# Designs tried in a protein design run: peptides against a protein of PDB entry 5K2M. Part 93

Target 1, 273 residues: chain A of PDB entry 5K2M
Amino acid sequence: MRIGITYTVLRREEMAIKERAGEFGEVVMLHEDDLLFPGNYDLDVVIIRNVSHFKALYTARLFESEGIPTVNSSRLIFEAGDKLFATLRLAGKVPVPEWKAALSEGGALRVPDSLGYPLVSKPVFGSWGRLLAKVNDRDSLEAVLEHRKWMKNPLYGIHYFQEFVEKPGRDIRSYVIGGEFVGAIYRYSNHWITNTARGGKAEPCSDPEVEELSVKAWEAFGEGALAIDIFESEKGLLVNEVNPNMEFKNAARVTGADMAGKLVEYAVEVAKT

## One batch from the design tools (peptide; made by RFdiffusion4, then SolubleMPNN)

Design b2_p17_2_s4 (from b2_p17_2, 13 letters changed)
Fold by OpenDDE base, seed 4:
Structure b2_p17_2_s4 (fold): chain B 273 residues (1-273), chain A 17 residues (1-17)
Amino acid sequence: as target 1 above (273 residues)
Amino acid sequence: DEELLEKLLTLLDRLAK
C-alpha cells in the first residue's frame, strides 16, 4: 500500500495523518510544489490535504485522471466545498438554515423580501468565516453587493444568503468518515462567527441527536470524510455547512477520537475498492 | 499560536485562489 498525502502546510493534522498512514503502508508526502501533471505517480490512494479548496479540487481530479483514487474525491470536494452546492445536497436530507441564492445584484436586493433581516451573506467558497457578513439592513446589503462587484473572482458574484441563526454562544462541529460518526465538539465563541481557529474553546459534544443528524448530513453526499457544522437554534438542530477539507486537531484533542487513523483507514478502504 | 496559524492559512488561501 502506497499512500500519498498532498499538502500546502504541514499542520498537526497532516503530521497525524502521516504518522497513522505509516502503519498501513509506505507514505509519500507531496507538497504542492512536488505536484506536476501528468505524472507517473505510483500510489494506491491520495489523501488530499491542500489548504485551498480549488487546489484540493484540482489535485483530486488530476490524480483521479491517472486512475488514483482520492480522499476526498474531486466530486465530494466540489459538492461539499461549495456552500451553495452543499446546501442543495443537505436541504433534501436534513434541516438547514433558510437560504436564498441570487445571480445578480438585482436578485440579491430582493432576498430580504423572503428572508427578512438580519441576513448572513456568505461567499460560496472560503474558510475561517472569511467574508461572512451579518447584514442587518438595506444599507449593509448594498455595501456588501457593491464590494462583491469589485472582487476579481467571478464566484463572488454568486450571492448566497442565509437567515441569521441565533446561537447559544456556541456551535457544533461533528466528523463523519466513511459514514461513521467519529466525534463532535462544541465550539464556544462570544462572536456570532464561531471558529476554534479564532480562539474559540472546544468541548466534547456527546449528543445522540447530533450523531444521528451528522450521519444523515453525510448521507446527503454518500462518500468521504466530512466535518459538519451544526447550529443549535430555536427551530432545533440545523446543518449549516460541511467541510471536505477538515481541520480536526482540536476535535481529536478534546474528544480523544483517532480522526487521523479513521481517515487513513477509510483511505485504505477506498484504495481497495 | 492558533492566531498566527489562522493568519497564515488566510494568507495561503488568498494566495491559492
Scores: peptide ipSAE 0.014, ipTM 0.529, DockQ to the pose 0.075; fails the geometry check
Fold by OpenDDE base, seed 3:
Structure b2_p17_2_s4 (fold): chain B 273 residues (1-273), chain A 17 residues (1-17)
Amino acid sequence: as target 1 above (273 residues)
Amino acid sequence: DEELLEKLLTLLDRLAK
């Protein structure tokens, strides 16, 4: 078996994936600079670890066009990596924060009529809480919309909003690979945006409700490896977001779960189908 | 340097989108 691993930067996750993949077959590391298509790649499966959502998406689709399956698939990356498309999948299966989407400023200005204030403005793409805005009033909404007009990427004209969820100074990140729950962590932060990459502490989360909800959230997509972001709210657990290009170094360290091994095992299974 | 790596990844993610 020949396992490709595409990457932008060799992180702890990519190192762990490489090491575990070596136990199952020959490993071919493919930096973004090595990727030219069409190519003649002799690979049974490719694990997609490109940092950029769009580069990951196109890389997956390009390998698939050559008959090489990918983990994750381009379909999963597309649907899970867009916050709005992910919400559309999730909302049919699990509790999610109340949300609205608008395709114009005139539409966006009516969002508070449904969600009230405070609300959260999110870009449909991006990571690490980039361009998240807590919108407390009409003036703040108008300011966010005005700024979006002058942003060059047309995707910033897709206005995605959520209710503001009051969190207990933490959120939950769980991991589901091939339909199996692998583990979960609490991520602590003094800011309303919780992220361990911003200096947040991680602790193990052992909650059967989190496990059940995480599997159901994965089933909304039905394939691949997902990190799942869950909020603890007064309404109960809410699935906020999923990530088809997960970081897991903190979760693996804190839980002791073999996330890299589980990802490789799943990729090997995909290669055999 | 983990902080430098995170900064680089943030930059790469911004540039690659």
Scores: peptide ipSAE 0.016, ipTM 0.553, DockQ to the pose 0.077; fails the geometry check
Fold by OpenDDE base, seed 5:
Structure b2_p17_2_s4 (fold): chain B 273 residues (1-273), chain A 17 residues (1-17)
Amino acid sequence: as target 1 above (273 residues)
Amino acid sequence: DEELLEKLLTLLDRLAK
């Protein structure tokens, strides 16, 4: 078996995936600079670890065009990596924060009529809480919308909003790979944006409700490896978002779960189908 | 810190090359 691993940066995750993949076959590390299509790649499966959502999406689709399956698939990256498309999948299966989407400024200005204030403005793409805005009032909403008009990417014209969820100074990140719950962590932050990338502490989360909800959230997509962000709210557990380009170094360290091994095992299974 | 992440990613990218 020949396992490709595409990457932008050799992170701890990519090193762990490489190491574990070596137990199953020959590993071919493919930096973004090594990728040219169409190509004659002799690979049974490719693990997609590009940092950019769009680069990951296109890389996956390009390998698929050569008849090589990818983990994650381009379909999953597309649907899970867009917050709105992910919400559309999730909302039919699991509790999610109340949300609205608008395709114009005029539509966006009516969102508070249904969600109230405070609300959260999110871009449909992007990582690490980039361009998240807590919108407390009309003036703040107008300001966010005005700023979006001057952003060059047309996707910033897709207005996605959620209710503001009061969290207990933490959120949950769980990991589901091939339908199996692998582990979960609490991410602590005093800021309303909880992200371990912003210096938050991580602790193991052992909660059967989180496990069950995480699997159900994964089932909304039905394939691949997902990190799932869950809020603890007054309404109970809410699935906020999923990430098809998951970082897991902190979760693996804190839980001791073999996330890299589980990802490789799943990729090997995908290669055999 | 996004700047720290970008710096780390840039450093790691340089080390991976």
Scores: peptide ipSAE 0.016, ipTM 0.523, DockQ to the pose 0.170
Fold by OpenDDE base, seed 2:
Structure b2_p17_2_s4 (fold): chain B 273 residues (1-273), chain A 17 residues (1-17)
Amino acid sequence: as target 1 above (273 residues)
Amino acid sequence: DEELLEKLLTLLDRLAK
């Protein structure tokens, strides 16, 4: 078994994945600078750990073109890593925050007619709450739309909105790998954007409803390793988003779950199929 | 799914030009 691991930065997660992969076979660490295609890669599977969504997507697709399966697949990275496409998958299977998509400024200005205020403007791509805006009123909506108009990436012209979900000062991040629930954490923050990367505390989450919902959310995609962000709302649990490039160092530390091992085990199973 | 990816990549390519 030869296991590739693509990465941008050797984080704690990549170190843990490397270590666990070594138990199953030969490990080939592949920094982004090492990746040239077409290439002659003698690998049975590649674990995709590129930080950039697009780099991860293209890396996965490039290895797949060489006949090498990836974890995650380019399909999963594509569908899960886009907030709108992820919502489209999720909405058919699990409760999600109310959402609207508009393809023009004129369309976006009508979103409050359906969602009301406050609402959340999200880019369809991006991590760590970048370019998330809580839109409390018409003036704020107009400002967000004006700013988006001057952004260079055409994807910023895709206007994705959610209802603003009031959360109890935390959210839930769960992890499902190969359809198995691996663990979950509460992420505490005084900010409406909860993220452990922003200095939030993490605590174990042991809730059967979270586990069930997390598995159902994963089933909307049907493959791979996903981190799932769940909100505790007045309406119950809502699946906000999924992440096919999951960070898990905090979750692994807090829960004791072997996230890296589970990911490697899944990759090994993918290699055998 | 591959077809969707290809279609989107094509669309993105068109939008980027």
Scores: peptide ipSAE 0.015, ipTM 0.491, DockQ to the pose 0.021

Design b2_p17_3_s2 (from b2_p17_3, 11 letters changed)
Fold by OpenDDE base, seed 2:
Order: sequence, then structure tokens, then C-alpha cells
Structure b2_p17_3_s2 (fold): chain B 273 residues (1-273), chain A 17 residues (1-17)
Amino acid sequence: as target 1 above (273 residues)
Amino acid sequence: MELEEEEERRARHISYP
């Protein structure tokens, strides 16, 4: 068994994955600078750990083109890593925050007629709450839309909005790998953006409802390793988003779950199919 | 470029503050 691991930065996650992969076979660490395609890679599977969503997506697809399976697959990265595409998958199986998508400024200006204020503007891509905006009124909506016009990436012209969900000063991040629930954490923050990457505290989450909902959310995609972001709302649990390129340092530390081992075990399973 | 560089910068900062 030869296991590739693509990476941008050697984080604690990549070090843990490398260590656990070494128990199953030969490990080939592949920094982004080492990647050239087409290539002659002698690998049975590749674990994708590139930081960039797009680099991860293209790297996965390039290995797949050479007959090497990836964890996650390019299909999963594509569908789960886009907030709108992920919402489309999730909405058919699990409760999600109310959402609207608009393809123009004129369409976006009508979103409050359906969702009201406050609402949340999200880019369809990006991590760590980047470019999330709480839109409290018309003036704020106009400002967000005006700024979007000057952004160079055409994906910023895809206007994705959610209802603003009042949260109890925390959200939930769960982890499902190969359909198995691995663990969950609470992420605490006094800010409406509760991401631990911005200095939030993490604590273990032991809730059977979270476990059941997390597995159902994973089943909307039906493959791979996902981190699942869940809100505790007045309407109950809502699946906000999924991440096919998950950070798990805080979750592994807090829960004691062997997330790196579970990811490697799944990659070895994928290599055998 | 800018998005990827910012993601990489943040990943480095989070991992190595």
C-alpha cells in the first residue's frame, strides 16, 4: 500500500495523518511544489490536504485522471466545498437554514422580501468565515452588493444568503468518515461567527441527535470524510454547511477521537475498491 | 492568487502563531 498525502502546510492534522498512514503502508508526502501533471505516480490512494479549496479540487481530479483514487474525491470536494451546491444536497435530507440564491444585484435586492432582516451574505467558497456579512438592513445589503461588483472573482457574483440564525454563543462541528460518526465539538464564540480558527474555545459534544443528524447529512453526499457544521436554533438543529477539507486539531484534542486514523482507514478502504 | 495566498497565510498563522 502506497499512500500519497498532498499538502500546502504541514499542520498538526497532516502530521497525524502521516503518522497513522505509516502503519498501513509506505507514505509519500507531496507538497504542492512536488505536483506536476500528467505524472507517473505510483500510489494506491491520495489523501488530499491542500489548504485551497480549488487546489484540492484540481489535485483530486488530476490524480483521478491517472487512475488513482483520492480522499476526498474531486466530486465530493466540488459538491461539498461549494456552500450553495452543498445546500442543494443537504436540503433534500436534513433541516437547513432558510436560504436564497440570486444571480444578479436585482435578484439579490428581492431576497429580504422572502428571508427578511437580518440575513447573512456568504460567498459560495472560502473558509474561516471569510467574507461573511450580517446584513441588518437595506443600506447594508446595498453596500455588500456594491462591493461584490468590484471583486475580481466571478464567483462573487453568485449571491448566496441565509436567514440569520440566533445561536447560543456556540455552534457544533461533527465529523463523519465513510458513513461513521467519529465525534463532535461545540465551538464557542461571543461573535456570531463561531469558528475556532478565529480564537474560539472547543468542548466535546455528546448528543445522540447530533450524531444522527450528522450521519444523515453525510448520506446526502454518500462518500468521503466530512466535517459538518450544525446550528442550535429555535427551530431545532440545522445543518449549516459541510467541509470536505476539514481541520480536526481542536476536535481530536478535545474528544480524544482518532480522526487521523479513521481518515487513513477510510483511504485504505478506498484504495482496495 | 490572493484567495489561495490568504488561505495559506491563515493556515500557517493558525498552525504556527
Scores: peptide ipSAE 0.067, ipTM 0.754, DockQ to the pose 0.029
Fold by OpenDDE base, seed 3:
Parts: C-alpha cells; structure tokens; sequence
Structure b2_p17_3_s2 (fold): chain B 273 residues (1-273), chain A 17 residues (1-17)
C-alpha cells in the first residue's frame, strides 16, 4: 500500500495523518510544489490536504485522471466545498436554514420579500467566515451588492443568502468519515460568526440527535470525510454547511477521537475498491 | 492578494500562531 498525502502547509492534522498512514504502508508526502501533471505516480490512494478549495479540487481531479482514487474525491470536493451546491444536497435530506439564491442584483433585491431581515450574505466559496455579512436592512443590502459588482471573481455574482439564525453563543462541528460518526464539539464565540480558529473555546458534544443528523447530512453526499456545521436554533438543529477539507486538531484534542486514524482507514478502504 | 495566498496565510497563522 502506497499512500500519497498532498498538502500546502504541514499542520497538526497532516502530521497526524502521516503518522497513522505509516502504520498501513509507505507514505509519500507531496507538497504543492511537487505536483506536476501528467505524472507517473505510483500510488494506491491520495489523501487531499491542500488548503485552497480550488487547488484541492484540481489536485483530486488530476490524480483521478491517472486512475488514482482520492480522499476526498473531486466530486465530493466540488459539491461540498460550494455552499450553494452543498445546500442543494442537504436540503433534500436534513433541516437547513432558509436560503435564497439570486443570479442578478435585481433578483437579490427581492430576497428580503421571502427571507425578511436580518439575513446573511455568503459567498459560495471561502473559509473562516470570509465575506459573511449580516444584512439588517435595505441600505445594507444595497451596499453589499454594490461592493460585489467590483469584485474580480465572477463567483461573487452568485448571490447566496441565508436567514439569520440566533444561536446560543455556540455552534456544533461534527465529523463523519466513510458514513461513520467520529465525534462532535461545541464551538463557543461571543460573535455571531463562530470559528475556533479565532480563539473560540471548544468542548465535547455528546448528543444522539447531533450524531443522527450528522450521518444523515453525510448521506446527502454518500462518500468521503466531512466536517459538518450545525446550528442550535429555536426551530431545532439546522445543518448550516459542510467542509470537505476539515480541520480537526481541536476536535481530536477535546473528544479524544482518532480522526486521523479514521481518515487513513477510510483511504485504505477506498484504495481496495 | 490571491484567494489561495490568503487561505495559505490563514492556515499558517492558525497552525502556528
């Protein structure tokens, strides 16, 4: 068994994955600078850990073009890594926050007629709460739309909106790998944007409803390793988004779950199919 | 700053504050 690991930055997650992969076979670490295609890679599977969503997507697709399976697959990265495409999958299986998509400014200006205020403007791509805007009124909506017109990337012209969900000063992040629930944490924040990367406290989450909902959310995609972001709302648990390039160092530390081991075990299973 | 450079910068900062 030869296991590739593609990476941009050697994080605690990549170190843990490397260590666990060494127990199953030969490990080949592949920095982004080492990746040239077409290449003659002698690998049974590749674990994709590139930081950029787009680099991860293209890296996965390039290995797949050479007959090498990836974890995650390019299909999963594509569908889960786009907030709108992920919502389309999730909405058929699990409760999600109310959402609207508009393809023009004129369409976007009518979104409050359905969602009301306050609402959240999200880019369809990006991480760590980048370009999230809480929109409280018409003037704020017009300002967000005006700024979007001047952004270079045409994907900023895809207007994705969500209802503003009042949260109890925390959210939930769960992890499902190969259809198995691995663990969950609470992420505490005094800001409406919860992210542990900004110094938020993490605590273990042991809730059977979270476990069941997390597995159902994973089943909307049907493969791979996903981190799942869940809101505790007045109307119950809501699946907000999924991440096909999960960070798990805080969750592994807090829960004691061997997330790196579970990811490697799944990659070895994928290599054998 | 390109999207990728920002993501890499944030990943480095999160990993090694």
Amino acid sequence: as target 1 above (273 residues)
Amino acid sequence: MELEEEEERRARHISYP
Scores: peptide ipSAE 0.070, ipTM 0.753, DockQ to the pose 0.029
Fold by OpenDDE base, seed 4:
Structure b2_p17_3_s2 (fold): chain B 273 residues (1-273), chain A 17 residues (1-17)
Amino acid sequence: as target 1 above (273 residues)
Amino acid sequence: MELEEEEERRARHISYP
């Protein structure tokens, strides 16, 4: 078994994946600078750990074009890594925050007519709560939309909005790999954005409802390794988003779950399929 | 700053604060 690992930055996650992959076979670390296609890669599977969503997506598709399966697959990265596309999958299986999408400023300005205020404006791509805006009023909406016009990436012109969900000073991040629930954490923050990458603290979450909901959320996609962000709301648990390029160092530390090992085990399973 | 550059910068900062 030859396991490739693509990466941009050698993080704690990539180090753990490398270490665990070494127990299952030969490990080939592939920095982005090492990736040229078409290529003669002698690999049974590739674990995709590129930081950029787009680099991860294209890297996965490029390996697949060489007949090498990837974890995650380009299909999963595409569907799960876009917040709007992920919402389309999730909404068919699990409770999600109320949402609207608009394809123009004029459309976006009518979103409050359906959702009311406050809103959350999200780019359809990006990590760590980047460019999330709590939109409390019309003036804030106009400002967000104006700023989007000056952004270089045309995907910023895709306007995705959610209702603002009141949370109990935390959210939940769960992990499902190959359909198996691996673990979950609470992420605490005094800010409405609870992401631990922004200085939030993590604690173990042991809740059967979270486990069940997490598996159902994964089943909306039906493959791969996903981190799942869940809100505790007055309406119950809501699946906010999923991440096909998950960070897990905090969750692994807090829960003791072998997330790196589970990811490698799944990659080995994919290689045998 | 390009999207990828920001993501990489953030990843490095989170990993090595």
Scores: peptide ipSAE 0.110, ipTM 0.769, DockQ to the pose 0.028
Fold by OpenDDE base, seed 5:
Structure b2_p17_3_s2 (fold): chain B 273 residues (1-273), chain A 17 residues (1-17)
Amino acid sequence: as target 1 above (273 residues)
Amino acid sequence: MELEEEEERRARHISYP
């Protein structure tokens, strides 16, 4: 068994994955600078740990073109890593926050007619709550839309909105790998963006409803390793988003779950299929 | 700054505070 690991930055997650992968076979660490295609890679599977969503997507697709399976697959990275495409998958299986998509400014200006205020404006791509805006009124909506006109990436012209969900000063992040629930944490913050990457505290979450919902959310995609962000709302649990490029350092530390081991085990299973 | 550069910067900051 030869296991590739692609990476941009050697984080604690990549170190843990490398260590656990070494128990199953030969590990080939592949920094982004090492990647050229076609490359005639002698690998049974590649674990994708590129930081950039797009680099991860293209790296996965390039290995797949050489007949080498990836974890996650390019399909999963594509569908789960786009907030709108992820919502389309999730909405058919699990409760999600009310959402609207618009493809023009004129369409976006009508979103409050359906969802009301406050709203959350999201780019369809990006991490750590980047470019999230709480839109409380018409003036704020106009400002967000005006700024987006001047952003160079055409994907900023895809207007994705959610209802603003009042949260109890926390959200939930769960992890599902190969259809198995691995663990969950509460992320505490006094800010409406509760991401631990922005200074939130993590605590273990042991809730059977979270476990069941997390597995159902994973089943909407049907493969791979996903981090799942869940909101506690007055309407019950809502699946906000999924992440195919999961960070798990805090979750592994807090829960004691072997996230890296489970990811490697799944990659080994994929290699054998 | 490109999206990738910002994501890499943040990843480094999260990993190495």
Scores: peptide ipSAE 0.111, ipTM 0.779, DockQ to the pose 0.028

Design b2_p17_3_s3 (from b2_p17_3, 11 letters changed)
Fold by OpenDDE base, seed 2:
Structure b2_p17_3_s3 (fold): chain B 273 residues (1-273), chain A 17 residues (1-17)
Amino acid sequence: as target 1 above (273 residues)
Amino acid sequence: MEEEEEEERRKRHISYP
């Protein structure tokens, strides 16, 4: 078996994936500079670890066009890596924060009529809480919308809002690979944006409700490897978002789970189908 | 393009402890 691994930066995750993949077959590391299409790639499966959502999406689709399956698939990356598309999948299966999408400023200005204040403005793409805004009032909403007009990427014209969820100074990140729950962590933060990528403490999360909810959230997509972000709220557990390009260094360290091994095992099974 | 490059740059600078 020949296992490709595409990457932008060789992180601890990519090193762990490489190491584990070597136990199953020949490993071909493919930096973004190595990727030219169409190509004659002699690979049975490709693990997608490109940092950019769009580069990951297109890389997956390009390999699939050559008959090489990818983990994650371009379909999963597309559906899960867009916050709005992910919400559409999740909302049919699991509790999610109340949300609204608007396709114009005039539409966005009516969002508080349905959700009230405070709101959270999110871009449909991006990582590490980039361009997340807590919108407490009309003036703040107008300011966010005004700034969005001057952003060059047309996707910033897609106005995605959630209710502001009061969290207990933490959130949950779980990991589901091939439908198997692999582990979960609490991510602590004194800020309303809880993300360990910006610093913070991680602790193991051993909650059967989190495990069940995480599997159900994965089933909304039905394939691949996902990190799942869950909020603890007064309404119970809410699935906030999923990530098809998961970072797991902190979670693997804290839980002791072999997330890299599970990802490789799944990729090997995908290669056999 | 600039935002993806900035995302890549920010990811390079996030040294996880």
Scores: peptide ipSAE 0.017, ipTM 0.564, DockQ to the pose 0.026; fails the geometry check
Fold by OpenDDE base, seed 3:
Structure b2_p17_3_s3 (fold): chain B 273 residues (1-273), chain A 17 residues (1-17)
Amino acid sequence: as target 1 above (273 residues)
Amino acid sequence: MEEEEEEERRKRHISYP
């Protein structure tokens, strides 16, 4: 068994994955600078740990084009890494926050007619709550739309909105790998954007409803390793988003779950299929 | 391209505690 690991930065997650992969076979670390295609890669599977969504997507697709399976697959990265595409998958299986998509400024200005205020403007791509805006009124909506108009990436012209969900000063991040629930954490923040990467505290989450919902959310995609962000709302649990490029350092520390081992085990299974 | 490079640069500067 030869296991590739592609990476942008050697984080604690990549070190843990490397260590656990070494128990199953030969490990080949592949920095982004080492990747040229077409190539002659002698690998049974590649674990994709590129930090960029797009680099992860293209890296996965390039290996797949050479007959090498990836974890995650380019299909999963594409579907799960876009917030709107992920919502389309999730909405058929699990409760999600109310959402609207608009393809023009004129369409976006009508979103409050359905969602009301406050609402949340989200880019379809990006991490750590980047470019999230809580929009409380018409003037704020117009300002967000005006700023989006001058952003260079055409994907900023895809207007994705959610209802604003009142959270109890925390959210939940769960992990499902190969359809198995691995663990969950509470992420605490005094800000409406809860992210441990922004200085939030993490605590273990042991809730059977979270476990069941997390597995159902994973089943909306049906493959790979996903981190799942869940809100506790007055309407019950809502699946907000999924992440195919999961960070698990804090979750592994807090829960004691072997996230890296589970990811490697799944990659080894994928290599055998 | 530039925004992806900026996203990567921002991600490189995330010192995981």
Scores: peptide ipSAE 0.017, ipTM 0.562, DockQ to the pose 0.027; fails the geometry check
Fold by OpenDDE base, seed 5:
Structure b2_p17_3_s3 (fold): chain B 273 residues (1-273), chain A 17 residues (1-17)
Amino acid sequence: as target 1 above (273 residues)
Amino acid sequence: MEEEEEEERRKRHISYP
């Protein structure tokens, strides 16, 4: 078994994946600078750990074009890494925040007629709460839309909105790998954007409802390794988003779950199919 | 492209303790 690991930065996650992969076979670390296609890669599977969503997507697709399976697959990265495409998968299987998509400014201006205020404007791509806006009124909506007109990436012209969900000063991050629930954490924040990357406290989440919902959310995609963001709302649990390029160091530390091992085990299974 | 490079750069500069 020859296991490739593509990466941008050697983080704690990539170190743990490398260590665990070494128990199953030969490990080939592939920095982004090492990647050239078409290539002649002698690998049975590649674990995709590129930081960029698009670099991860294209790297996965390039290996797949050479007959080498990837974890995650380019399909999963594509569908789960786009907030709107992820919502389309999730909405048929699990409760999600109320949402609207508009393809023009004129469409976007009508979103409050359905969702009301406050609402959340999201880009369809991006991490760490980047370009999230809480839109409290018409003036704020107009400002967000005006700024979007001047953004260079045409994907910023895809207007994705959610209802604003009042959270109890925390959210839930769960992990499902190969259809198995691996663990979950509470992420605490005093800000409406809950992000552990900004120094939030994490605590173990042991809730059977979270476990069941997380597995159902994964089943909407049917493959790979996903981190799942869940909100506790007055309406119950809502699946907000999924992440096919998950960070797990804090969750692994807090829960004691072997997320790196589970990811490698799944990659080895994928290599055998 | 530039925003992703800036995101990568920001993620690279987050020195995890």
Scores: peptide ipSAE 0.018, ipTM 0.572, DockQ to the pose 0.027; fails the geometry check
Fold by OpenDDE base, seed 1:
Structure b2_p17_3_s3 (fold): chain B 273 residues (1-273), chain A 17 residues (1-17)
Amino acid sequence: as target 1 above (273 residues)
Amino acid sequence: MEEEEEEERRKRHISYP
């Protein structure tokens, strides 16, 4: 078994994956600078750990084009890494925040007629709450839309909105790998954007409802390793988003779950199929 | 491109304690 690991930065996650992969076979670390295609890669599977969503997507697709399976697959990265595409999968299986998509300013201006205020404006791509806006009124909506017109990336013209979900000062991040629930954490924040990268505290989450919902959310995609972001709301648990390029350092530390091991085990199973 | 590079830079900055 030869296991590739693609990466942009050797983080604690990549170090843990490397260490665990060494128990199953030969490990080939592949920095982004090492990746040229077409290539002659002698690998049974590749674990994709590129930081960029698009680099991860293209890296996965390039290996797949050479007959090498990837974890995650390019399909999963594509569908789960786009907030709108992820919502389309999730909405058929699990409760999600109410959402609207608009493909023009004129369409976007009608979103409040359906969802009311406050709204959350999200780009379909990006991380760490980048360009998330709480839209409380018409003036704020117009301002967000005006700014989007002048952004270079055409994907900013895809207007994705959610209802604003009142959260109990926290959200949940769960991890499902190969259909197995691995663990979950609470992420605490006094800000409406909950992100541990912004100084949020993490605590273990042991809730059977979270576990069941997380597995169902994973089943909406049916493959790979996903981090799942869940809101506690007055309507119950809502699956907000998924991440096919998960950070798990804090979750592994807090829960004691062997997320790196589970990821490698799944990659080994993928290599055998 | 610039935005992805910014995302990568942010991830690098946050991922290093």
Scores: peptide ipSAE 0.017, ipTM 0.583, DockQ to the pose 0.028; fails the geometry check

